# Peptides against a protein of PDB entry 8BZL: the designs that were tried, part 40

Target 1, 228 residues: chain A of PDB entry 8BZL
Amino acid sequence: SYDRAITVFSPDGHLFQVEYAQEAVKKGSTAVGVRGRDIVVLGVEKKSVAKLQDERTVRKICALDDNVCMAFAGLTADARIVINRARVECQSHRLTVEDPVTVEYITRYIASLKQRYTQSNGRRPFGISALIVGFDFDGTPRLYQTDPSGTYHAWKANAIGRGAKSVREFLEKNYTDEAIETDDLTIKLVIKALLEVVQSGGKNIELAVMRRDQSLKILNPEEIEKYV
Target 2, 242 residues: chain B of PDB entry 8BZL
Amino acid sequence: SRRYDSRTTIFSPEGRLYQVEYAMEAIGHAGTCLGILANDGVLLAAERRNIHKLLDEVFFSEKIYKLNEDMACSVAGITSDANVLTNELRLIAQRYLLQYQEPIPCEQLVTALCDIKQAYTQFGGKRPFGVSLLYIGWDKHYGFQLYQSDPSGNYGGWKATCIGNNSAAAVSMLKQDYKEGEMTLKSALALAIKVLNKTMDVSKLSAEKVEIATLTRENGKTVIRVLKQKEVEQLIKKHEEE

## One batch from the design tools (peptide; aimed at target 2 R16 E21 N154)

Design b1_p15_1_s1 (made by RFdiffusion4, then SolubleMPNN; from b1_p15_1, 10 letters changed)
Fold by OpenDDE base, seed 4:
Structure b1_p15_1_s1 (fold): chain B 228 residues (1-228), chain C 242 residues (1-242), chain A 15 residues (1-15)
Amino acid sequence: as target 1 above (228 residues)
Amino acid sequence: as target 2 above (242 residues)
Amino acid sequence: EKEEKRRAYAERLFE
């Protein structure tokens, strides 16, 4: 059956394994990204960390480099592989080109990696979508999204995972220049967007912010509650 | 290579990796393994199922493996797969030591194996490993640590957790009785016995059916010790008296 | 019950 062939087009032109990988992403926890004026914000749905689980090991938002961070939806183990390769590429780029990667560059790298896994008989697609945010060297904030197919696009705001549709609908209505006029308003927008799908308020949200020329900052629950 | 593409773990129409799920199901039928993190140490407790009288005195723990001087693991699932993975862990740890002249950090060792596990879920001609692992260790970065990994290549750090048969019930009991910040190794051992007594499908818990290893620090060195049967008997006896 | 357990394990894949 064509559905079991990793790299074979169906008669109607579908790559079923890629489509099914996209379905896997929809089972993942919701992630949202918003580009502000001088800030990029990532928010993720925290599944109730099991009472006995070490929170340190549950990272849904990770730095790829000093100027780039990523959130993902889908298979966590697959994400780890992508993250590791992206980190290596970021460091390699710094060594060879003597500049940090642009957000677009590293997104394209990740996208190309994903695409290759859709075109090899010996590999299944990655079961992840990613939101990649950061600042280019010129200080321009960027947000990109990539999916299992290896496609990528630049966004003002976007969401991935199980609640992505509802979050996107919210963002489409509420993303305005006024709503992102300040860093605080941008953060509030992300929180409000996540609250469309996350129950029980700020305790179930992980939020990371990156400002121009600053490192990734993960907000603590108390800081998040101030915005709720 | 191309002939085995049909055996590649693939996504279902619903986006599921059934081969990974089935591997996890198989682990659910394996003997129970517990891990508990304490302030002054970390322990593994595992059910011994193969008490065959003809087995030469298992000088070696059936389910608990020393990985290096600072780490040990317990396994639930297919024994042959476990042997391969534990050997790989030892090799990774040794290569790191040779390259960097220091012991591999605990999480880094766990991650390295988890990347291998993940690869066996993504690359053609491979099946998932039918094994979950609990890792205990000490390093200078995070001190005492407990990790769990599964066939998907996912892992997490834990204060206490369980894999194998009746793991859900065990985890529930651990959640009820684990006191964060107040857990001593002594109390952890008592808790392990309590949980095993309730979760093992045995009428009476006996020392012959339980393996326990502790990892502690003494004089700036990690000490991994498998408890003697007599020590386990004493723990069981204490529990029965309560 | 088995299906629920499988679902619970499957959900862990996405955590």
Scores: peptide ipSAE 0.050, ipTM 0.767, DockQ to the pose 0.839
OpenDDE base, seeds 1, 2, 3, 5: peptide ipSAE 0.026, 0.054, 0.068, 0.016; ipTM 0.632, 0.629, 0.639, 0.525; seeds 2, 3, 5 fail the geometry check

Design b1_p15_1_s2 (made by RFdiffusion4, then SolubleMPNN; from b1_p15_1, 9 letters changed)
Fold by OpenDDE base, seed 2:
Structure b1_p15_1_s2 (fold): chain B 228 residues (1-228), chain C 242 residues (1-242), chain A 15 residues (1-15)
Amino acid sequence: as target 1 above (228 residues)
Amino acid sequence: as target 2 above (242 residues)
Amino acid sequence: SAEARREANAERLYE
């Protein structure tokens, strides 16, 4: 019975724990998502991995299903919970509906999960924002963003994390139809956007690319340097 | 500021989870535990602090726990919390074995516990576990593995790492001396002794104060062995001669 | 310092 209200309204109508969870997101490294014509690209700032750490276990970009991937900013442990639940839902959907999830569907699922954690007296909000990208069954590329509140929107391009403001400002200026005319240009746009906040060039960037009817591809550093 | 320090795990105005941070600070006061991954095995080395003459049972290992035939862990932090978590690890591993008729992959066991830890940071009425763990194991997917988990439910794979007292200094030493790709179990043992000798707040390192376990593969089977005191003495002696 | 350690620990929580 010690479940005191964690997330409550302030007298002025604010949910402080949700707002503070958003501050937690800002402590995360920057992630950027861009929707191209026939491509979706996620880029993340690669945090300096400790020399003795296995890089395999440090991932900001993960697949939720064959047609959906996600990048996050904020609490790593919280992200794992969300990712796992999303993966289970993707598989469940395939079994029950016999089709893969739409990007909107899985985003809504994640958003609903987050929202429930803002309304339960016995739970704190998730300290993560996510960029969710993928392809719907009809081949349409999608990009969604969700935050700790459970709010989600579709985007052409967006960013989350500590450098999100600067990256978004860059994207607002540079996201044009011409800039996403080709897959390569779209990738280049993501890299340029990240370089606004990432120091020391392409070595500190991780990129994931998903094309229509193709699996998620993580670019190696050499591939990234070609776009720099 | 104190209002966020004394209650359930909630976000501070800056987006921090102070209760988790404080749990991590508590671990810093625990005995040192080291893990080192080698090409031919993996080891845990832990400081043994409480040698009481009136202890009825010779505890072979105070800080190192066998989880299953393929995995072991060491713990830094609150002993009671550690006991709960290690028991849970064993149960998870056993349930997996029963369900799938094969041993649980190392990372899956780690993540399963980490999800529990994370839950204790998110649900009201619960405090974080005041425990960090080092996991050593072998599976058919990745071979020898070393993992570290903390009260947040975060985990990572490591070639070498340290938890507990003076862990930062130990990690720095490991970074300097760990040779990637060339680490044998023998060299790892020597490195463990070297680091413990410098990080433990003892005037002289003795075999009584150190527990070491190795995990190796012999004839297609995982062997987890706690080193005998005499073996540890030999390692210490060898280090003193260099 | 204890404060520096806490900050370092805090940074590990976020990605």
Scores: peptide ipSAE 0.412, ipTM 0.815, DockQ to the pose 0.743
OpenDDE base, seeds 1, 3, 4, 5: peptide ipSAE 0.371, 0.388, 0.412, 0.391; ipTM 0.773, 0.793, 0.810, 0.797

Design b1_p15_1_s3 (made by RFdiffusion4, then SolubleMPNN; from b1_p15_1, 8 letters changed)
Fold by OpenDDE base, seed 2:
Structure b1_p15_1_s3 (fold): chain B 228 residues (1-228), chain C 242 residues (1-242), chain A 15 residues (1-15)
Amino acid sequence: as target 1 above (228 residues)
Amino acid sequence: as target 2 above (242 residues)
Amino acid sequence: SAEAKREANAERLFE
């Protein structure tokens, strides 16, 4: 049978392919995002890179534009498609509107893309969730999450992937105004949150930091260890 | 349930894409292909299975394809799928050259094909390509490069890797013997023979059953060379003497 | 085992 209708409603009103795509996300390594006062931080669990693999080609955190970056959990190949489409949109927006995208704008674009893949015949949902962080042109730090369904929300802090539940529970307890009072404290919060699920300490964590009017900075292992 | 096994491009209840997994399994039955990155070059070594006496003497590479002047690939999996993908790679590379008047960067060519592969895992009415590829190349951005891609449209850069039959064992051997920063093309060739000798399901490794291509830089130009049978014989002989 | 190999292949799809 020509599988033209992939994502259909069950008799009880469920979109099983969307739910199953959410299960695919849970198979991904953990990613965490935290919005500070003047900083946004993404942390990810490093998947064990094979000894002979080039680390350059294994990135879970990527820039979408100068003011926006994204971490994902789920299908790597699906993520690449979303990232590429988002990057094109960011550039297109700069050309047509003469301003960089807001974090909400690009999140909504990604969410709309995902939603279309849940409603189009002959397409399966994207098997990814994403944490999108950045700064709006007014200098406001933002954190958004998108799911396979195409839903999106703004967050103070959130996590996706296999350890997301534990990380979220930690953040719910420990995310306070005092805990994000400084950039360093915000970074420390992300590291502590990831350490709830990451084994072997700081060596298995990748951190990205974006400050106001600064480009995305990936912290090296030595920098991470200073916060542990 | 069996329903998720028969439909293409659907998630299982556990979030798995079984058709992609099955395509990857099919590749495990293909002939072994190795890629090794060296300081002064990169190589592909592939098992040649179809030695038929009635084949026309024009021994074109069965598994190694030149893509452009700076890149080559080797394939493991369904031959017809491989032909389609290798042709597409050539077209992508040519279109880029025409548009930008410079050769396509290696990783960009790999990603372009991977996007096609990914599409065949997401769009209904299509099955995944039953092919994994190893790519070797040189560009001005990263120098010598080795990439692997699979039916999912995922890819990665490698210092050394293997696809096809006994790939896991080959990768294990490569991990043991590959010395980072000290790998010459000569040592890489020797390592390739060593690994193939252990991983190929043959009683004795012969030059007729092995195809090797090297990519080097000479006078500011990329040179892709398929080794002659005599050269491969010499490599095998040297290995047997050690 | 063949099953372990399939599982390993499946894991490679996710990040």
Scores: peptide ipSAE 0.348, ipTM 0.791, DockQ to the pose 0.764
OpenDDE base, seeds 1, 3, 4, 5: peptide ipSAE 0.341, 0.286, 0.313, 0.215; ipTM 0.797, 0.780, 0.804, 0.684; seed 1 fails the geometry check

Design b1_p15_1_s4 (made by RFdiffusion4, then SolubleMPNN; from b1_p15_1, 10 letters changed)
Fold by OpenDDE base, seed 4:
Structure b1_p15_1_s4 (fold): chain B 228 residues (1-228), chain C 242 residues (1-242), chain A 15 residues (1-15)
Amino acid sequence: as target 1 above (228 residues)
Amino acid sequence: as target 2 above (242 residues)
Amino acid sequence: SRAARQEANAERLFE
């Protein structure tokens, strides 16, 4: 019955609830992140928004702070909790340290939060992975990934969610210095990567771009179509 | 796998939260609730199932709850859970008003409750709330608004939506007949009656079986009004003549 | 079917 205990190791050393939370992530919409030279790009698969749904409330890419953005795959409600905690921490850091968080700092905070939910009896793990992108104060673009276990790593490019395997395979083949030489090429790379798993082109893609010393920009469908 | 359906805080091997899914299924057996956003207002329409002749209290509204001066909600699911959640909504709204000396924005109220719902899916010893809610409101930020939330703590904004019994069919009808940008409150009321007439498991739609509330702005104030039975009868009659 | 509704409900958790 080890699979039913949140905090119990199996005889073979597995934390089943963490592994099962990772399976929940695989059910989520695909998200991709790419670090360019002076740009970070997040792309997310848009499920066909119901005709009567307000698009304002269906955002899978969110700002954590002015210099940090996050995309996620997995349980949407769980993601909201993590996002809110991260936003509070970003503001707290600004107040106490008088500087914005580094992308690594906020990633570590999120990772630590997730880890605690794997070790606390009576709490299930978060059913989300996140791609966290942004710029450090020195202008360095960063991309991190977190998973339900509370692990995190820095990436040049990565993907999470249901199509992550195919997208990662594409990125492994196509991520080169030439492919990210310009901002536009970096954006194109993300779109092409998502098109491996997304049907019907740019209409089903949410794309966000953050350039050095600029705020997060969410591209509209017309802007996305220019890169296809 | 049936072994993972007993606890709300346990993922299945495939990453599912079965108790949340089952709570959603339970809501499908509840009376139908509709919400429709118009240019000049927003409405809730709910099926009234419990017409007991011996009920002493004429519940003016069994399923529609005023939350504050600017918001109301309707519920589908377990009544006791609904009472707890609606009370919590009122408390959150009042605490905000006290703290900030202004009404809570609609989405913030919805989000606050959704965080509670989510917590009941993540913390041990708790079960999900067996309730979905439709929220109508007005605020200075977004004007008239319609939201839906479910047992998972997920929510979304809508132009029109339905929860409870036959919700999928109702949503399909709403998608066909909802005219974006041209929806008046009058047309929304007519649409609500049309959809309820087709989706309610009743031989004939009657005013006693339907609760309707409208939220409008008059002279810079929000007005939440539950329609009188005579008004609902007139709407039904008009629909039958068409 | 009940199974189809359950799958649809499951999918909503990830929307």
Scores: peptide ipSAE 0.435, ipTM 0.804, DockQ to the pose 0.894
OpenDDE base, seeds 1, 2, 3, 5: peptide ipSAE 0.389, 0.424, 0.390, 0.397; ipTM 0.771, 0.811, 0.808, 0.738

Design b1_p15_2 (made by RFdiffusion4)
Pose (drawn by RFdiffusion4):
Structure b1_p15_2 (pose): chain A 225 residues (1-47, 50-199, 201-228), chain B 238 residues (1-200, 205-242), chain P 15 residues (1-15); non-standard residues A62 YCM
Amino acid sequence: SYDRAITVFSPDGHLFQVEYAQEAVKKGSTAVGVRGRDIVVLGVEKKAKLQDERTVRKICALDDNVCMAFAGLTADARIVINRARVECQSHRLTVEDPVTVEYITRYIASLKQRYTQSNGRRPFGISALIVGFDFDGTPRLYQTDPSGTYHAWKANAIGRGAKSVREFLEKNYTDEAIETDDLTIKLVIKALLEVVQGGKNIELAVMRRDQSLKILNPEEIEKYV
Amino acid sequence: SRRYDSRTTIFSPEGRLYQVEYAMEAIGHAGTCLGILANDGVLLAAERRNIHKLLDEVFFSEKIYKLNEDMACSVAGITSDANVLTNELRLIAQRYLLQYQEPIPCEQLVTALCDIKQAYTQFGGKRPFGVSLLYIGWDKHYGFQLYQSDPSGNYGGWKATCIGNNSAAAVSMLKQDYKEGEMTLKSALALAIKVLNKTMLSAEKVEIATLTRENGKTVIRVLKQKEVEQLIKKHEEE
Amino acid sequence: RPVPDLTDAIENALF
């Protein structure tokens, strides 16, 4: 089989294929995640008439208690999502507990890292925001990128214009903004309206403590706008 | 040998997959192919690129392939690659029926093939398949459906779409004329002739298939030349 | 060989 080293070091210690994978993420639609007191919210920018909205969604459930949003190559994302779904079930089988948000994040990150050091393969061209709750009810938000690095965040953005949205969230992520569920959703819509020039072209989802993923209707989103 | 390896599965500096993009260029030079969803069925309209006089026409169709009892598809791009992929689609549909004893839902069949296409872009060092497919079908979950897939493995559901030559012009005509939720098969057939009239008219140059439900069973039929010649006459009056 | 433009069709195929 094909064994060519695709990800290699360059002078100065750069891994060019990983950096190029990061560029693929920037070409992706904006995704925003905010961790609230008792709620986590994900929002994504949408790109069209005659298209079935149900089929092209950027917010997916990995397990009953964990879901994710992504930016970058949509085909690579389907592969990573299905790999994570299989791992969530393997964990329930072996430990008899649902996966922690951190556990499945670590798994997705290590899968991505393996694709930066394996022969015959290019890196995954996606970043992911992963949200959910732990056993003790603690809300979580994590980010993964193509290098396999992962971190926890109060709020974050990935994809096109992520730097601008991040700078908005830094100034606006306060206790007042995440005091209630309605204001937590509102902060995500405001963060997206910063780069989407729009309001009717946004998808949004909410996850509450042990209540599973709820995707908001267009009529419910129009009320906030 | 590293010297002769064209490295078909790497990123460009901008995060682009050049072989995938070049494959899409090949599809844009293929015969026009479009699909339209309606309340009582789904249809595929295709430009025959085999319009030579000395051809025999031994099959019921040239570009439209039955995948299982409830599904058909059409292709744009490299014909040989399309043969490999359509054979694999039939195998996936039968593997699902064997396991669950029920027909594969349409989206599950599209996802399964797209995973194969995505693998060719990430590892193996091989050229990708130069094929875009339109899928039409019916399942107990979502009823009548239309899907499109491209060489990278991306797919999407559509009420109407077009692939191949002059597809951008065709998508424009569909946005203007397609009445969302009010289309019948008769009107969708009329719109298909209208679209192919601009982007290309003769019955020998086109191929039309329809998918409908009759007595709880799916019917996939290629329209005879007589029915196509009558549809072409009915449009010229407009 | 020339690099193709990033048309809507190519963009949708990748992203």

Design b1_p15_2_s1 (made by RFdiffusion4, then SolubleMPNN; from b1_p15_2, 5 letters changed)
Fold by OpenDDE base, seed 3:
Structure b1_p15_2_s1 (fold): chain B 228 residues (1-228), chain C 242 residues (1-242), chain A 15 residues (1-15)
Amino acid sequence: as target 1 above (228 residues)
Amino acid sequence: as target 2 above (242 residues)
Amino acid sequence: RPRPPFTSAIESALF
């Protein structure tokens, strides 16, 4: 059965395990990314943290390097593997090339890693999509998406996970140059986009902001509520 | 779909990893393990099911394992898998100590094992480990800590949690009775007995059927202690009097 | 087929 084979094409040219990994991504919490003029913003749907769970251990947005961060949708354990590999590569690049990675470079690295897991016998695809944002050394904000297949593209705005369709439809209608004219407007756009699929409240959204020449900032619930 | 439930490392059409789900289901049949974080310590309490009078080696703790001087774990699931994972935890901790001349941070040890668990869900010729773990520890970064990990390689930090048989009911009870910021180790021990008494399929809770370990700090050192049977009896008696 | 009641809890652990 072709749908059970990890590394074989179906007669119609499908890689079913990759497609099924994409279905795993759709079960993940919604993530959204928006590129502003001098800001990149990631937002993620907070899964209801169990009352006794430590919120510190339930982060869906992570730094890959000082200039790059990532949100993901899909299998959390798979994501951790990808994140760790990407972090090592970012550090390796700094040591060998003496410059930080470009957002495209690290995206391509992650994409290549994912692609190898679609083609190697004895490996299943990663059940994750990622939104990768950051700044290149020239100060250009970047947003990339990668999926289980290892494909990647640059975006102005995009979404992944269970609510991605609704969020993308919102972004297609509302992403304008005016809507991203300021950092605050860009943040508002991300929050509004997430609110299409997430119940209202700063408690249900994780938001990360990276401004030009600044470090990644995770907003607290009170900071998020100022934009709601 | 039955066609995807018998193969490891394969997604179903719905994006499910059935072997991981089945491993998690199997853990529900294991003895109850509970962890509670307090202000002055952290504890593990585990159901002891295998009380065979003819066991030659009285394992002081069947389900609670010391990992290093600063960490212990409890296991729910397949015993053989648990033995492999607990041994690996010890090896990881020792390799870190050798390399860095410091104890491994608690979360880092948990994540290292979780990466191994994840690999057994992704690489062909492997099956998921049929084991969930509770980890208790202390480090200089976060102090007392409690973690839970499952066959998927996912983990989380907790104030209190439960794995194994009747874990959902236990977690519900913990949510009701756990007082954030006010939990002493003494109160945590009492809570552990209360929850176990309600979740264990026994007519009467006895000290022979319960293993309890505490992790505390004394004189700047971590102390991991398995409670003696008499101490557990006293805790049970106190609970029966309330 | 009715999803086993535990699927939601398991999904919450995986994703």
Scores: peptide ipSAE 0.037, ipTM 0.632, DockQ to the pose 0.546
OpenDDE base, seeds 1, 2, 4, 5: peptide ipSAE 0.013, 0.034, 0.112, 0.021; ipTM 0.505, 0.642, 0.677, 0.539; seed 4 fails the geometry check

Design b1_p15_2_s2 (made by RFdiffusion4, then SolubleMPNN; from b1_p15_2, 6 letters changed)
Fold by OpenDDE base, seed 3:
Structure b1_p15_2_s2 (fold): chain B 228 residues (1-228), chain C 242 residues (1-242), chain A 15 residues (1-15)
Amino acid sequence: as target 1 above (228 residues)
Amino acid sequence: as target 2 above (242 residues)
Amino acid sequence: PPRPAFTKAIEEALF
């Protein structure tokens, strides 16, 4: 039979393919994002790298532009498509508007892209959620989440993927103004949050930090262990 | 519900893409393909299953394809799908060369095809390709490279890996015997023969059942060479003597 | 035939 990958409403008003895409997200490695005062931090459960695999090709945190980075949970191949589209849009925006994108703008772009894949009869939804962090041109740190449905919201802190519930519960209890008072405390908060679901400490965490007016920095294992 | 099993581009209630998983399962039944990265080169070794006596001896490598002057690939899975994908790889490489007047970087070629593979898992009216590929190449950015891609459109770089029949066992053997930083092309060839001898469902490994290609650099040029049957015989003989 | 189990290998390959 000809498969058109139709996403349609059920009689009770559900978009089952979108909901099932959300289930795919839950199979992904856990990602966490935290907005500090002058810092944004992304942490991801490090995918087990096979002994003979090149670590360079296994990254779950990526830059979309100089001022924006993204972590995702769900289908890796789907994520690559979204990342590439977002990167092109970031560059296009710089050329046409002569300014970098705001974090909200690029999030909305990604969300709109995802939404279109929920409404076309010829497409399935993307099996990914994303945490998008960065700085607006005014220096304001931002954190957004987007889901397979194309919905997006701004957050102080959030998590996605298989361990998201436990991580969110931790963040709800521990995210305070005091806990994010410094960059180091903010980083520590992310690590502690991930340690709720990640075994074997800092070796299994990928961490990215973007400070105000600074480029994205991926922390090495030694730097992560300093916070553990 | 088996409803989701027959649909190519639809999520199951559990968030699974069954057709992608089934394509991967199909590849598990295909002939073994192995790739090994060495300090001075990279190789592909592939099982040749279709040895029909009536095949015209113009042994075009059945499973190893030259993509351009700097890259080759090996395929495990459905031959017709492999032909389509290898042709597409060649087209992508040529279009890049035409546009930029430079060879396409290895990873960029791999990702371009992986985007196509992914599309066949997401767009309606299409099924996943029943093919995994190993890519070997050289570029000025990363030197010698080995990549693996699967029906999902996911890929990774490897020092050594295997796809097809008994791939898990082969990977285990490679993990045991691969010496990082000390791997010469000569030692890689020996390792390839060793692994194939143990993973191929044959009583005796013969040169007629194995295709081997090496990618090296000579005088600032990439050289892709398919080993002659006599060379493969010598490698097998050497292994049998050890 | 029964569906293959969702193994770690599949998980690592897809997600």
Scores: peptide ipSAE 0.365, ipTM 0.731, DockQ to the pose 0.759
OpenDDE base, seeds 1, 2, 4, 5: peptide ipSAE 0.058, 0.315, 0.385, 0.322; ipTM 0.548, 0.695, 0.773, 0.699; seed 4 fails the geometry check

